# Designs tried in a protein design run: peptides against a protein of PDB entry 3HUF. Part 53

Target 1, 320 residues: chain A of PDB entry 3HUF
Amino acid sequence: MWIIEAEGDILKGKSRILFPGTYIVGRNVSDDSSHIQVISKSISKRHARFTILTPSEKDYFTGGPCEFEVKDLDTKFGTKVNEKVVGQNGDSYKEKDLKIQLGKCPFTINAYWRSMCIQFDNPEMLSQWASNLNLLGIPTGLRDSDATTHFVMNRQAGSSITVGTMYAFLKKTVIIDDSYLQYLSTVKESVIEDASLMPDALECFKNIIKNNDQFPSSPEDCINSLEGFSCAMLNTSSESHHLLELLGLRISTFMSLGDIDKELISKTDFVVLNNAVYDSEKISFPEGIFCLTIEQLWKIIIERNSRELISKEIERLKYA

## One batch from the design tools (peptide; aimed at target 1 K76)

Design b2_p23_3_s1 (made by RFdiffusion4, then SolubleMPNN; from b2_p23_3, 9 letters changed)
Fold by OpenDDE base, seed 3:
Structure b2_p23_3_s1 (fold): chain B 320 residues (1-320), chain A 23 residues (1-23)
Amino acid sequence: as target 1 above (320 residues)
Amino acid sequence: SENEKILEESKKLEEEALKEQEL
């Protein structure tokens, strides 16, 4: 989201969130959803127009800001952004930090991008929330992104956490739920006056972790916890692969259970399968190898003695 | 699109603002 603040009390000492939309900026406007009052004798009655676009798909993957357009409203002294005069037709900016100078005002409006990028675990929740979040200037998506700051966990009571949730946790993404999204949707009007009213996602995250025994105490407890072990996995999910990498596993990939030969078995401590393959092929597992699901692996990983537990399971099946 | 709406509103608000500045 874009946040503006200014020096010299020209914004009345307030920080304001700018959502996607248009704002007339000037001395003789009243603060509302479309107007930003700037208190200076050096600023025109209506000095500039700010236009903020909704996030692009690219912004979701890069963590880039919503496009910020500035146009001078034919003022005597113009408008500058980052010491450059704004063109007559307006200019668009993708920098995360903008110093906006209105005319001869000695104080700048500082616009800065607060990174917030929300990944969803399921398409249904994305479909429900994406429009509202995009109108808050929050990029959203389903696919893994290095720009992801928040991950929406699906609240299915009594279900195991998904691979996406596991991976998001290990990536140190702030896991949130629908309650946080609902709260975000209500603050749009209140944050016009005070940007600090933006809800703390970290508190939501703490509550999720505290109330769910499927999470370890920290990502650090699991990261590289299986260093020195080797696994083979079915090439099904990029998130699954990345999750196993974060555990410190050496990973081999295969396309089918039939591709698991004696050579692969000799180099592999265990095989990671998806639930569908695990359930359908239980009777036809390769002999002499430990096969498990990611969810079964996760249950071992969250234990303090995960390495010992895995070693015992490997031994149990190699010598059975 | 939402961006098209924002841009349309932007033009409208700009035109209104320019008219009010001349008064």
Scores: peptide ipSAE 0.537, ipTM 0.932, DockQ to the pose 0.780
OpenDDE base, seeds 1, 2, 4, 5: peptide ipSAE 0.535, 0.534, 0.535, 0.535; ipTM 0.931, 0.931, 0.931, 0.931

Design b2_p23_3_s2 (made by RFdiffusion4, then SolubleMPNN; from b2_p23_3, 10 letters changed)
Fold by OpenDDE base, seed 4:
Structure b2_p23_3_s2 (fold): chain B 320 residues (1-320), chain A 23 residues (1-23)
Amino acid sequence: as target 1 above (320 residues)
Amino acid sequence: SQNEKILKESEEMEKKALEEQEL
């Protein structure tokens, strides 16, 4: 989200969140959802227009800011952004930090981008929430992104957490739910005066983890917990691969179960499969190898003695 | 689109703000 602050109390010592939309900025406007009052004798009654666009798909993957447009409203001394005069038709900015100088005001408005990108595990929930979150200047998507800061888990009653949720947890993404999204949808009016009134997602995350026995106490309990073990997996998902890497596993990839030869078996402690392959191909599993699903692996990983449990299963099947 | 709406509102607000400066 865009946050503005200013030097010399020209914003009354307040920080403000700027959501996608249009703002008239000047000395003689009243602070509301579309106006920013700036207190300086050097600033015009109506000095500039700020326009913030909704996030692009690219912004979701890069963690880049919503486009910030600035136009001078035919003022005597103009407007500058990052020491450059704003063009007559206005200019658009994609920098994460903007120093906005209104006329001859000795104090600048400092706009900075606070990265918040929400990944969804469920396409139906994305479809439901994306429009509202985009109007908050929050990029949204389904695919994994290095820019992802928050993750909305798929809540299915009585089901295991998804691979996406497992990976989001291990990569220290803040897991959130629909209750937090509902709260975010209401803040648009309340945070106009103080950007610090933005709800902390960390409390939501703590409550999710505390109330769900499918999570370990921390990501650190699982990260590198399987260091020294080797697995093989189908080349099906990058997310599953990254999850297994975070466990400290040495990973070999194969294209089909038929590609699992004696050489691969000799170097591999276990084979990780998706549920569909595990259920359909169970009869065709290679002899002398431990095959399990990611969900079965996760159930072992969350246990305090995960290394001992896996070792016992490997031994059981190598000597069976 | 959402951006088309924002841009339209932007033009309308800009026009109004300029008209109010001449007064």
Scores: peptide ipSAE 0.570, ipTM 0.942, DockQ to the pose 0.792
OpenDDE base, seeds 1, 2, 3, 5: peptide ipSAE 0.566, 0.566, 0.567, 0.567; ipTM 0.941, 0.941, 0.941, 0.941

Design b2_p23_3_s3 (made by RFdiffusion4, then SolubleMPNN; from b2_p23_3, 13 letters changed)
Fold by OpenDDE base, seed 4:
Structure b2_p23_3_s3 (fold): chain B 320 residues (1-320), chain A 23 residues (1-23)
Amino acid sequence: as target 1 above (320 residues)
Amino acid sequence: DENEKILKESEELEKKALKEQEL
């Protein structure tokens, strides 16, 4: 989200979130959803227009800012952004930090991008929330992204957490739920005066972990917990691969169970499958190797003695 | 499109702001 602050109390010592939309900036405007009052004798009554666009698809993958347009409202001394005079028709900016100088005001408005990018594990939930979140200047999507800061878990009552949720947890993404999304949808009006009124997602995350026995106490309990073990991964998602890497596993990727010969079995501790392959091809599993789903693996990994449990299962099946 | 709405509102507010500045 865009946040503005200013030097010399020209914003009354307050930080403000700027959501997608348009803002008239000047001395003789009243702070509201479309106006930013700036307290300086050196600025025009109505000095500039700020226009912030909704996030692009590219912004979801890069963590880039919403486009920030600045236009001078035909003022005597103009407007500058990052020491450059704004063009007569306005200029658009994609920098994460903007120093905005209104006329001859000795103090700048500092706009900075606070990265917030929400991944969804469920396409139906994305479809429900994407529009509202985009109108908050929050990029949203389904695919994994290095820019992802928050993850909305798929809540199915009585189901195991998804691979996406497992991976989001291990990569230290803040896991959130519908309650946090609902809160975000209501803050748009309340945060006009104070950007600190944004809800803390970490409290939501702590509550999710505390109330769900499918999570370990911390990501650190699981990261590299299986270091030294080797697995074969069969036709799984990219997230599954990254999850297994975060566990410290040496991974061999295969397209079919038929690719696993006796030599590979001798070098592999276990085989990781998706649920569909595990259920359909169970009869075709190689003898003498431990085959499991990623969900079954997760249930072992969250245990304090995960290495011992895995070792026992490997031994049981290598010598069966 | 939400950006089309934002841009349209932006143009309308700009036109209003300019008129109010000439006064």
Scores: peptide ipSAE 0.255, ipTM 0.814, DockQ to the pose 0.789
OpenDDE base, seeds 1, 2, 3, 5: peptide ipSAE 0.162, 0.197, 0.196, 0.179; ipTM 0.747, 0.773, 0.772, 0.761

Design b2_p23_3_s4 (made by RFdiffusion4, then SolubleMPNN; from b2_p23_3, 11 letters changed)
Fold by OpenDDE base, seed 3:
Structure b2_p23_3_s4 (fold): chain B 320 residues (1-320), chain A 23 residues (1-23)
Amino acid sequence: as target 1 above (320 residues)
Amino acid sequence: SLNEKILKESEKLEKEALEEQEL
């Protein structure tokens, strides 16, 4: 989301979040959802228009800002952004930091992008929240992104955490839930006056981790915890692969259980299968190899003695 | 789209703001 602040008390010492929308900026406007009052004798009554667009799909993957348009409202001294005069028809900006100079005002409005990208674990919840979050200037999506800052966990009570949630946790994303999204949706009016009223997602995250025994104490407890082990997996999901990489595993990929030959078995400590294949093919598992699901692996990895547990399971099945 | 709505409102608010400066 865009945040503005200014020097010399021209914004009354307040920071403000600018959501997607349009703002008339000037000396003789009243602060509201469409107006930004700027206190300076050097600023026109209505000096500039700011327009912030909703996030693009690209912004979700890059963590880039919502497009910020600035137009001068035919003022005598114009408007500058990053020391460049705004063009007559306005200019659009994708820089994360904007120094906006209104006319001859010696103080700048500083706009900065606070990166927030919310990944969802399921399409239904994305469909429910995407519009509201996009109207807050928050990019949303389902796919893994290096720009992801937050991950919405699906609250199915009594279900195992998903691979997406596991991976999000190990990537050190802030895991949140629908309660945080609900809270976030309510702050839109209050943050006009004070940008600090944005809810802290870290408290939500701490509560999720504390109240769910399926999470380790920290990502660091699991990262590289299986270093030196080798696994094979079906080439099914990128998230599953990346999760196993974060565990420090050497990974081989195969397309079917029939591709698991003696050579692969000799180099592999265990095979990771999806639930569907694991459940359907239990009777047809290759002999002499430990097969498990990602969820079964996760149950082992969150234990303090994960390496010893895995070693015991490998031994149990290789010598059975 | 959401952006089309924002842009339309932008044009409107800009026009209103310019008209009010001439007064």
Scores: peptide ipSAE 0.563, ipTM 0.937, DockQ to the pose 0.792
OpenDDE base, seeds 1, 2, 4, 5: peptide ipSAE 0.560, 0.559, 0.562, 0.561; ipTM 0.936, 0.936, 0.936, 0.936

Design b2_p23_4 (made by RFdiffusion4)
Pose (drawn by RFdiffusion4):
Structure b2_p23_4 (pose): chain A 301 residues (1-255, 262-274, 288-320), chain P 23 residues (1-23)
Amino acid sequence: MWIIEAEGDILKGKSRILFPGTYIVGRNVSDDSSHIQVISKSISKRHARFTILTPSEKDYFTGGPCEFEVKDLDTKFGTKVNEKVVGQNGDSYKEKDLKIQLGKCPFTINAYWRSMCIQFDNPEMLSQWASNLNLLGIPTGLRDSDATTHFVMNRQAGSSITVGTMYAFLKKTVIIDDSYLQYLSTVKESVIEDASLMPDALECFKNIIKNNDQFPSSPEDCINSLEGFSCAMLNTSSESHHLLELLGLRISTFMKELISKTDFVVLNGIFCLTIEQLWKIIIERNSRELISKEIERLKYA
Amino acid sequence: EEEEEKEEEELEKEEEELEKEYE
C-alpha cells in the first residue's frame, strides 16, 4: 500500500495511507477521503492531483506498487517528483519511493510503498474478497508468489489445514483469516496513518496458532526438523521442492539409486507419504530422535 | 505584453525572497 509523510509540520506531523483513487492536494483544502491539506507559503490553494491506479494481477507476483500519478494544477511555482518537474498531462511513477515537492516548499512529501500482497487458499474466497482488497491497493491471488506477505487460510472447520497453509507457515508468511478481512472491509473511507492495518494481521496470526493442533509453536521449530533424511517426488514444483527443503530434506526429482538411497517418496514396492501425512509427523513428537523417529518407524516397517 | 513581463519580474523577485527566507 502507498503511504505519505513529510518533514517539517507540512502534513501536521502525520502520515497517511493512500488508497487507489484521486486526491487533491493543496494549501486550502481539508483532509478528507479525497483531499490532502499541505500548508506552506508557496503551495497553491489547490496545487496537485495524485491519482493512484488499482493493482494488476502481475503486481501480486512481482511486488510492484500501484501506479502513482501526479498532475500539477497550473500552479504558480510548479511540482516536482524525484527532482523532475511535472509537465502538463502529468507523470506516472512505478517506483516505490517518491519525493514530491510542491512549489518552493523546502519540505517534500515523501511517498513510499509498503509491501502487502495477499494469497488466498480458496478460489471462492478470492472471488468474494479480491475487489475489496484491490480497492485498498492490495494485490491478491491464488498461486504461489514470492511477493506474498499474508496468506488467508480457509475456515479451519475442525479439519486439517491445506498444503498452502503449511507452506505459508514455513516460509514465514503471516497467516490470517476471515476475521482480519472483515476488519479490512472497514477502512476505505478512513484517514489513517502508516502501518495502521499491519499489526492487527500479526495479532490475528498469533491467535490462530494458539491452542491449534494443526500448528506447532513457531516456523523455527519446524524448519530443518528432517535434516539427515532424503526423499523423492514426481515433477516437483519449485514450491513443493522449497517446502521439502525447508524441512531439511534432500530431494531427488524424477520424470537402484531412486530406491535404496532415498528414504521415502513424497506424492503430489517403494514407501510413500503425502505432505499432509508428513506434516502430521513434523508436529507430533518431541526431539530430533522422537519427531523423526516416527518417520523412521514408518520406513523400516 | 509589457504587463506579462512585469508579472514575470515580480514572480522572480518573490522566488528570490522565498529562497532567502527559507535559508

Design b2_p23_6 (made by RFdiffusion4)
Pose (drawn by RFdiffusion4):
Structure b2_p23_6 (pose): chain A 301 residues (1-255, 262-274, 288-320), chain P 23 residues (1-23)
Amino acid sequence: MWIIEAEGDILKGKSRILFPGTYIVGRNVSDDSSHIQVISKSISKRHARFTILTPSEKDYFTGGPCEFEVKDLDTKFGTKVNEKVVGQNGDSYKEKDLKIQLGKCPFTINAYWRSMCIQFDNPEMLSQWASNLNLLGIPTGLRDSDATTHFVMNRQAGSSITVGTMYAFLKKTVIIDDSYLQYLSTVKESVIEDASLMPDALECFKNIIKNNDQFPSSPEDCINSLEGFSCAMLNTSSESHHLLELLGLRISTFMKELISKTDFVVLNGIFCLTIEQLWKIIIERNSRELISKEIERLKYA
Amino acid sequence: SEEEEWIEEEEEKAKEENAEEKE
């Protein structure tokens, strides 16, 4: 999401989260859902228009920002963005850091993008919530992405968690649920400061894993719990390979050395396991000679 | 749309106010 703040007291020492839509910025304008008051001698009463475009699907994968546009409103002293004078017809920016000078004001409005891309585990969930989050400047998607910062698990309806959830937990993604999304549906009309929505997501995550037999205490205890073991799988997607790598496994991808060297086969007279079955063991027992002894029992037998 | 109409009104206001400031 986009945030602005400034040095001096030109934004009254406050920061602000800017959602997709249009803002009028100037000396004689009141701070509301569509105006931003910036007080300085050289800033025109209505000085600049900031237009933030809604996110594209590609930004969910790249982590790129919503397009930020600035138009100078025929002002006395002009508008610059990153030291470039804003021409008529305005300019658009896809960089993550923008220094915006209004008039001759010695203090710049500093706009910066904070990473926030939300992965859903369920297509019906994505379709229900996507437009809401996109209006806040939050890209969403279903497939794996390296720019994902949060993962929405399905309602844990007294049932096993999905591989998408296990993977998000291991790569240290913040896991959230419907209750946090309900909080996000509150905030579009609001004028709130930098980092206002992020800590609640962490609190939601910390509460989710508490007293939960689908999760261990931390991603740290899960990572490299199967070191010294090896495995094999058919046409491993880079995500499943990375998931198994995070467990400390050695992996052999196939399209007498696939059988005796390899301890077990991970799926989607050889011994086979699903990742769902492997997660049950990855949690269960205690030590390295216990949590990886049940897996060593399933191999010999 | 309502947003486009609002933008046009605000730009008209800004044109008048900025013309006075330049004078």

Design b2_p23_6_s1 (made by RFdiffusion4, then SolubleMPNN; from b2_p23_6, 10 letters changed)
Fold by OpenDDE base, seed 1:
Structure b2_p23_6_s1 (fold): chain B 320 residues (1-320), chain A 23 residues (1-23)
Amino acid sequence: as target 1 above (320 residues)
Amino acid sequence: SAEEEKEKKEIELAKKENEEEKK
């Protein structure tokens, strides 16, 4: 989201969130969803127009800002952005930091991009929320991205957490739920005057972790917890691979269970399978190999003695 | 700077004018 602040109390000492939309900026406008009052006699009654675009798909993957358009409203002394005069037709900016000078006012409006990108684990939830979140200037998507800051967990009572949720947790992404999304959808008007009124996602996250026994106390409890072990995995999702890497595992990949030869067996402590392969091929597992699902692995990893538990299971199946 | 001091006075005047327009 874009946040503006200003020097010299020209914004009345307030920080303001700018959502996608159009704003008239000037001395004689009243603060609302489409106007920004700036208190200076050096500024025109109606001085500039700010237009913030909705996020692009590219912005979800890059964590880039919503495009910020500035147009001078034919003022005597013009408008500058980053010490450059705004062109007659307006200019568009993709920089994360904008220093906006209105006319001859020595105090500038400072606009900065606060990165917030929400990944969804469930396509139905994305379909429900994407439009509203995009209107807040929040990029949304299903795919993993290095720009993701938040992850939406689907609360199904009694279901195991997904691989996406496990990976989001280990990446130290803030896990949120539908209650937080509902709250975000209502704050648009309340944060106009004070950007600090934005709901704290960390409180939601802490409550999710505290109330769900499928999470360890911290990501640090699991990161590199299996350092020194080796696994083989079916060439599955990138998230599954990255999850196993964050556990500190050495990973070999195979395309089918038939590709698991004696050489691979000799180099691996266990095989990680997806649920579909585990359930269908359980009878045909190679002898002398510990095979488990990611969900079964996760149940071991969240325990304080995870290394001892895995070692015991490996030993049990080597001698079986 | 002298320009900042001038602008501070202009801001104070504009704040007073804005408070009077709200009454």
Scores: peptide ipSAE 0.113, ipTM 0.754, DockQ to the pose 0.032
OpenDDE base, seeds 2, 3, 4, 5: peptide ipSAE 0.089, 0.090, 0.103, 0.056; ipTM 0.711, 0.724, 0.741, 0.661; seeds 2, 4 fail the geometry check

Design b2_p23_6_s3 (made by RFdiffusion4, then SolubleMPNN; from b2_p23_6, 9 letters changed)
Fold by OpenDDE base, seed 1:
Structure b2_p23_6_s3 (fold): chain B 320 residues (1-320), chain A 23 residues (1-23)
Amino acid sequence: as target 1 above (320 residues)
Amino acid sequence: SSLEEKEKKEEEEAKKENAEEKA
């Protein structure tokens, strides 16, 4: 989201979130969803137009800001952004930090981008929320992104957490739910005067983790917990691969169980399967190999003695 | 939209006001 602050109390000592939309900026406007009052004798009554675009798909992957357009309203002394005079037709900015000078005002409006990118695990939930979140200047998507800051957990009572949720947790993304999304949708007006009124996702996250026994106390309890072990991975998602990497596993990837020869068995401690392959092939598992699902692995890794538990299961199946 | 038309009108009114202040 874009946040503005200003020097010399020209914004009345307040910070403001700028959502996608158009704003008339000047001395003689009233603060609302389309106006920004700036208190200075050195600025015009209506001085500039700010236009913030909705996030692009590219912004979801890069964590880049929503495009910020600035137009001078034909003022006597113009408008500057980052010490450059704004052109007659306006200029667009993708920098994360903008120093905006209105006319001869000695104090600047400082705009900065606070990155927030929400990944969804469920396409139906994305379809429901994407439009509203984009109108808040929040990029949204389904695919993993290095820019992802938040992950939406689907609340199904009594269901196992998904691989996406497991990976999001280990990646130290803030896991959120529908309750947080609902709260975000209500704050749009309240944050006009005070950007600090933006809801804290960390409180939602803490409550999710505290109330769900499928999560360890911290990601650090699981990260590299299986260092030194080797696995073969079959027919898993990219998220599954990255999850296993975060556990510190050495990973070999295969297309079918038939690709597992005696040489591979000698180099691997266990095989990780998706649920569909596990359920279909459980009768035909090679002898002397420990095969498990990611969900079964997760149940082991959240335990304090995960290494001991896995070692016991590996030994049990080698001698069975 | 009716909002975009209002915003455009306000922009043009602002430009006129600022042009008068230059003169």
Scores: peptide ipSAE 0.440, ipTM 0.925, DockQ to the pose 0.873
OpenDDE base, seeds 2, 3, 4, 5: peptide ipSAE 0.435, 0.437, 0.440, 0.435; ipTM 0.924, 0.925, 0.925, 0.924

Design b2_p23_6_s4 (made by RFdiffusion4, then SolubleMPNN; from b2_p23_6, 8 letters changed)
Fold by OpenDDE base, seed 1:
Structure b2_p23_6_s4 (fold): chain B 320 residues (1-320), chain A 23 residues (1-23)
Amino acid sequence: as target 1 above (320 residues)
Amino acid sequence: SSEEEEIKKEEELAKKENKKEKE
């Protein structure tokens, strides 16, 4: 999201979130969804137009800002952005920090990008919320992204958390739910006057973790908890691989259960399978190796004695 | 949208006003 603040009380000491949309900026406008009042004698009654575009798909992967367009409204002294005069037709900016000077005003409007990118675990939830979140200047998607700041967990009562949720937790992404998305949708008007009224996702996250026994107290409880162990996994999702890496596992990949030879077994402490393969092939598991699902592994790693639990299971199956 | 058209009209009005203040 774009946030504006200014020196010299020209924004009345307020920080404001700018959502995607068009704003008339000037001395003689009233603050609303389409107007930004700037208090200076050196600023025209209506001085500039700001246009913030909705996020692009690229912005979801990069965490880049929504495009910020500035147009001078044919003022006497013009408009500058980052010490450069805005062109006659307006200019577009993708920088995360903009210093906007209106006319001869000695104080600048400082615009800065606050990164917020929401990953969804479920395509139906993405379809439901993407349009509304994009109108808040929030990039959204399903795929893993290094720019992801928040992850939407699907609340299915009584279901195990997904691999996506597990990975989002371990990579220290703020896990949120539909209640937070609803709250985000309601604050759009209130944050015009005060950007600090933006809802804190950390409270939602803390409540999710506190109320769900499928989460450890912190990601640090699980990160590298299985350091020194080796696993083999079916070449499945990238998220599954990254999850196992964050556990500190040495990972070997295979394409089929038939590729699990004596050499692989000798180097591997356990095999991680997806639910479909585990359920279909449980009768044909190789002898002398511990096979489990990611969900079964997760249930072990959230325990304080995870290393001891895994060691006992490995020993039990080596001697079976 | 109707809102976009209103903003565009306000922009064009603002330009005309600012042009007169230059003269």
Scores: peptide ipSAE 0.437, ipTM 0.924, DockQ to the pose 0.796
OpenDDE base, seeds 2, 3, 4, 5: peptide ipSAE 0.434, 0.433, 0.434, 0.433; ipTM 0.923, 0.923, 0.924, 0.923

Design b2_p23_7 (made by RFdiffusion4)
Pose (drawn by RFdiffusion4):
Structure b2_p23_7 (pose): chain A 301 residues (1-255, 262-274, 288-320), chain P 23 residues (1-23)
Amino acid sequence: MWIIEAEGDILKGKSRILFPGTYIVGRNVSDDSSHIQVISKSISKRHARFTILTPSEKDYFTGGPCEFEVKDLDTKFGTKVNEKVVGQNGDSYKEKDLKIQLGKCPFTINAYWRSMCIQFDNPEMLSQWASNLNLLGIPTGLRDSDATTHFVMNRQAGSSITVGTMYAFLKKTVIIDDSYLQYLSTVKESVIEDASLMPDALECFKNIIKNNDQFPSSPEDCINSLEGFSCAMLNTSSESHHLLELLGLRISTFMKELISKTDFVVLNGIFCLTIEQLWKIIIERNSRELISKEIERLKYA
Amino acid sequence: EEEEDEEREEKAKEMEEEVEEEE
């Protein structure tokens, strides 16, 4: 999401989260959902228009920002962005840091992008919530992405968690649920400061894993719990390979050395396991000679 | 100078009204 703040007291010492849409910025304008008051001698009463475009699907994967546009409103002293004068017809920016000077004001409005891309575990969930989050400047998607910062697990309807959830937990993504999304549906009309929505997501995550037999205490105890073991799988996607790597496994991808060297086969007279079955063991017992002894029992037998 | 400032203010206000109409 986009945030603005400034030195001096030109934004009254406050920061602000800017959603997709249009803002009029000037000396004689009141701070509401569509106006931003910036007080300085050289800033025109209505000085600049900031237009933030809604996100594209590609930004969910790249982590790129919503397009930020600035138009100078035929002002007395002009508008610059990163020291470039804003021409008529305005300019658009896809960088993550923007220094915006209004008139001759010695203090710049500093706009910066905070990463926030939300992965859903369910297509019906994505379709229900995507438009809401896109209007806040939050890219969403279903497939794996390296720019994902949060993961929405399905309602844990007294049932096992999905591989997407296990993977998000291991790569240290913040796991959230419907209740946090309901909070996000509250905030479009609001004028709120930098980092206003982020801590609640962490609180939601910390509460989810409490008293939950689908999760251990932390991603740290799960990571490298199966070191010294090895495995094999058919056409391993880079995500499943990375998931198994995070467990400390040695992996051999296939399309007398696939059988005796390899302790077990991970799926989607050899011994086979699903990742779902491997997760049950990855939690269960205590030590390295216990939580990896039940997996060592399933191999000999 | 004051008249030029008034003209600029009128143009800025018209552009604001256009933005409001588009919404």

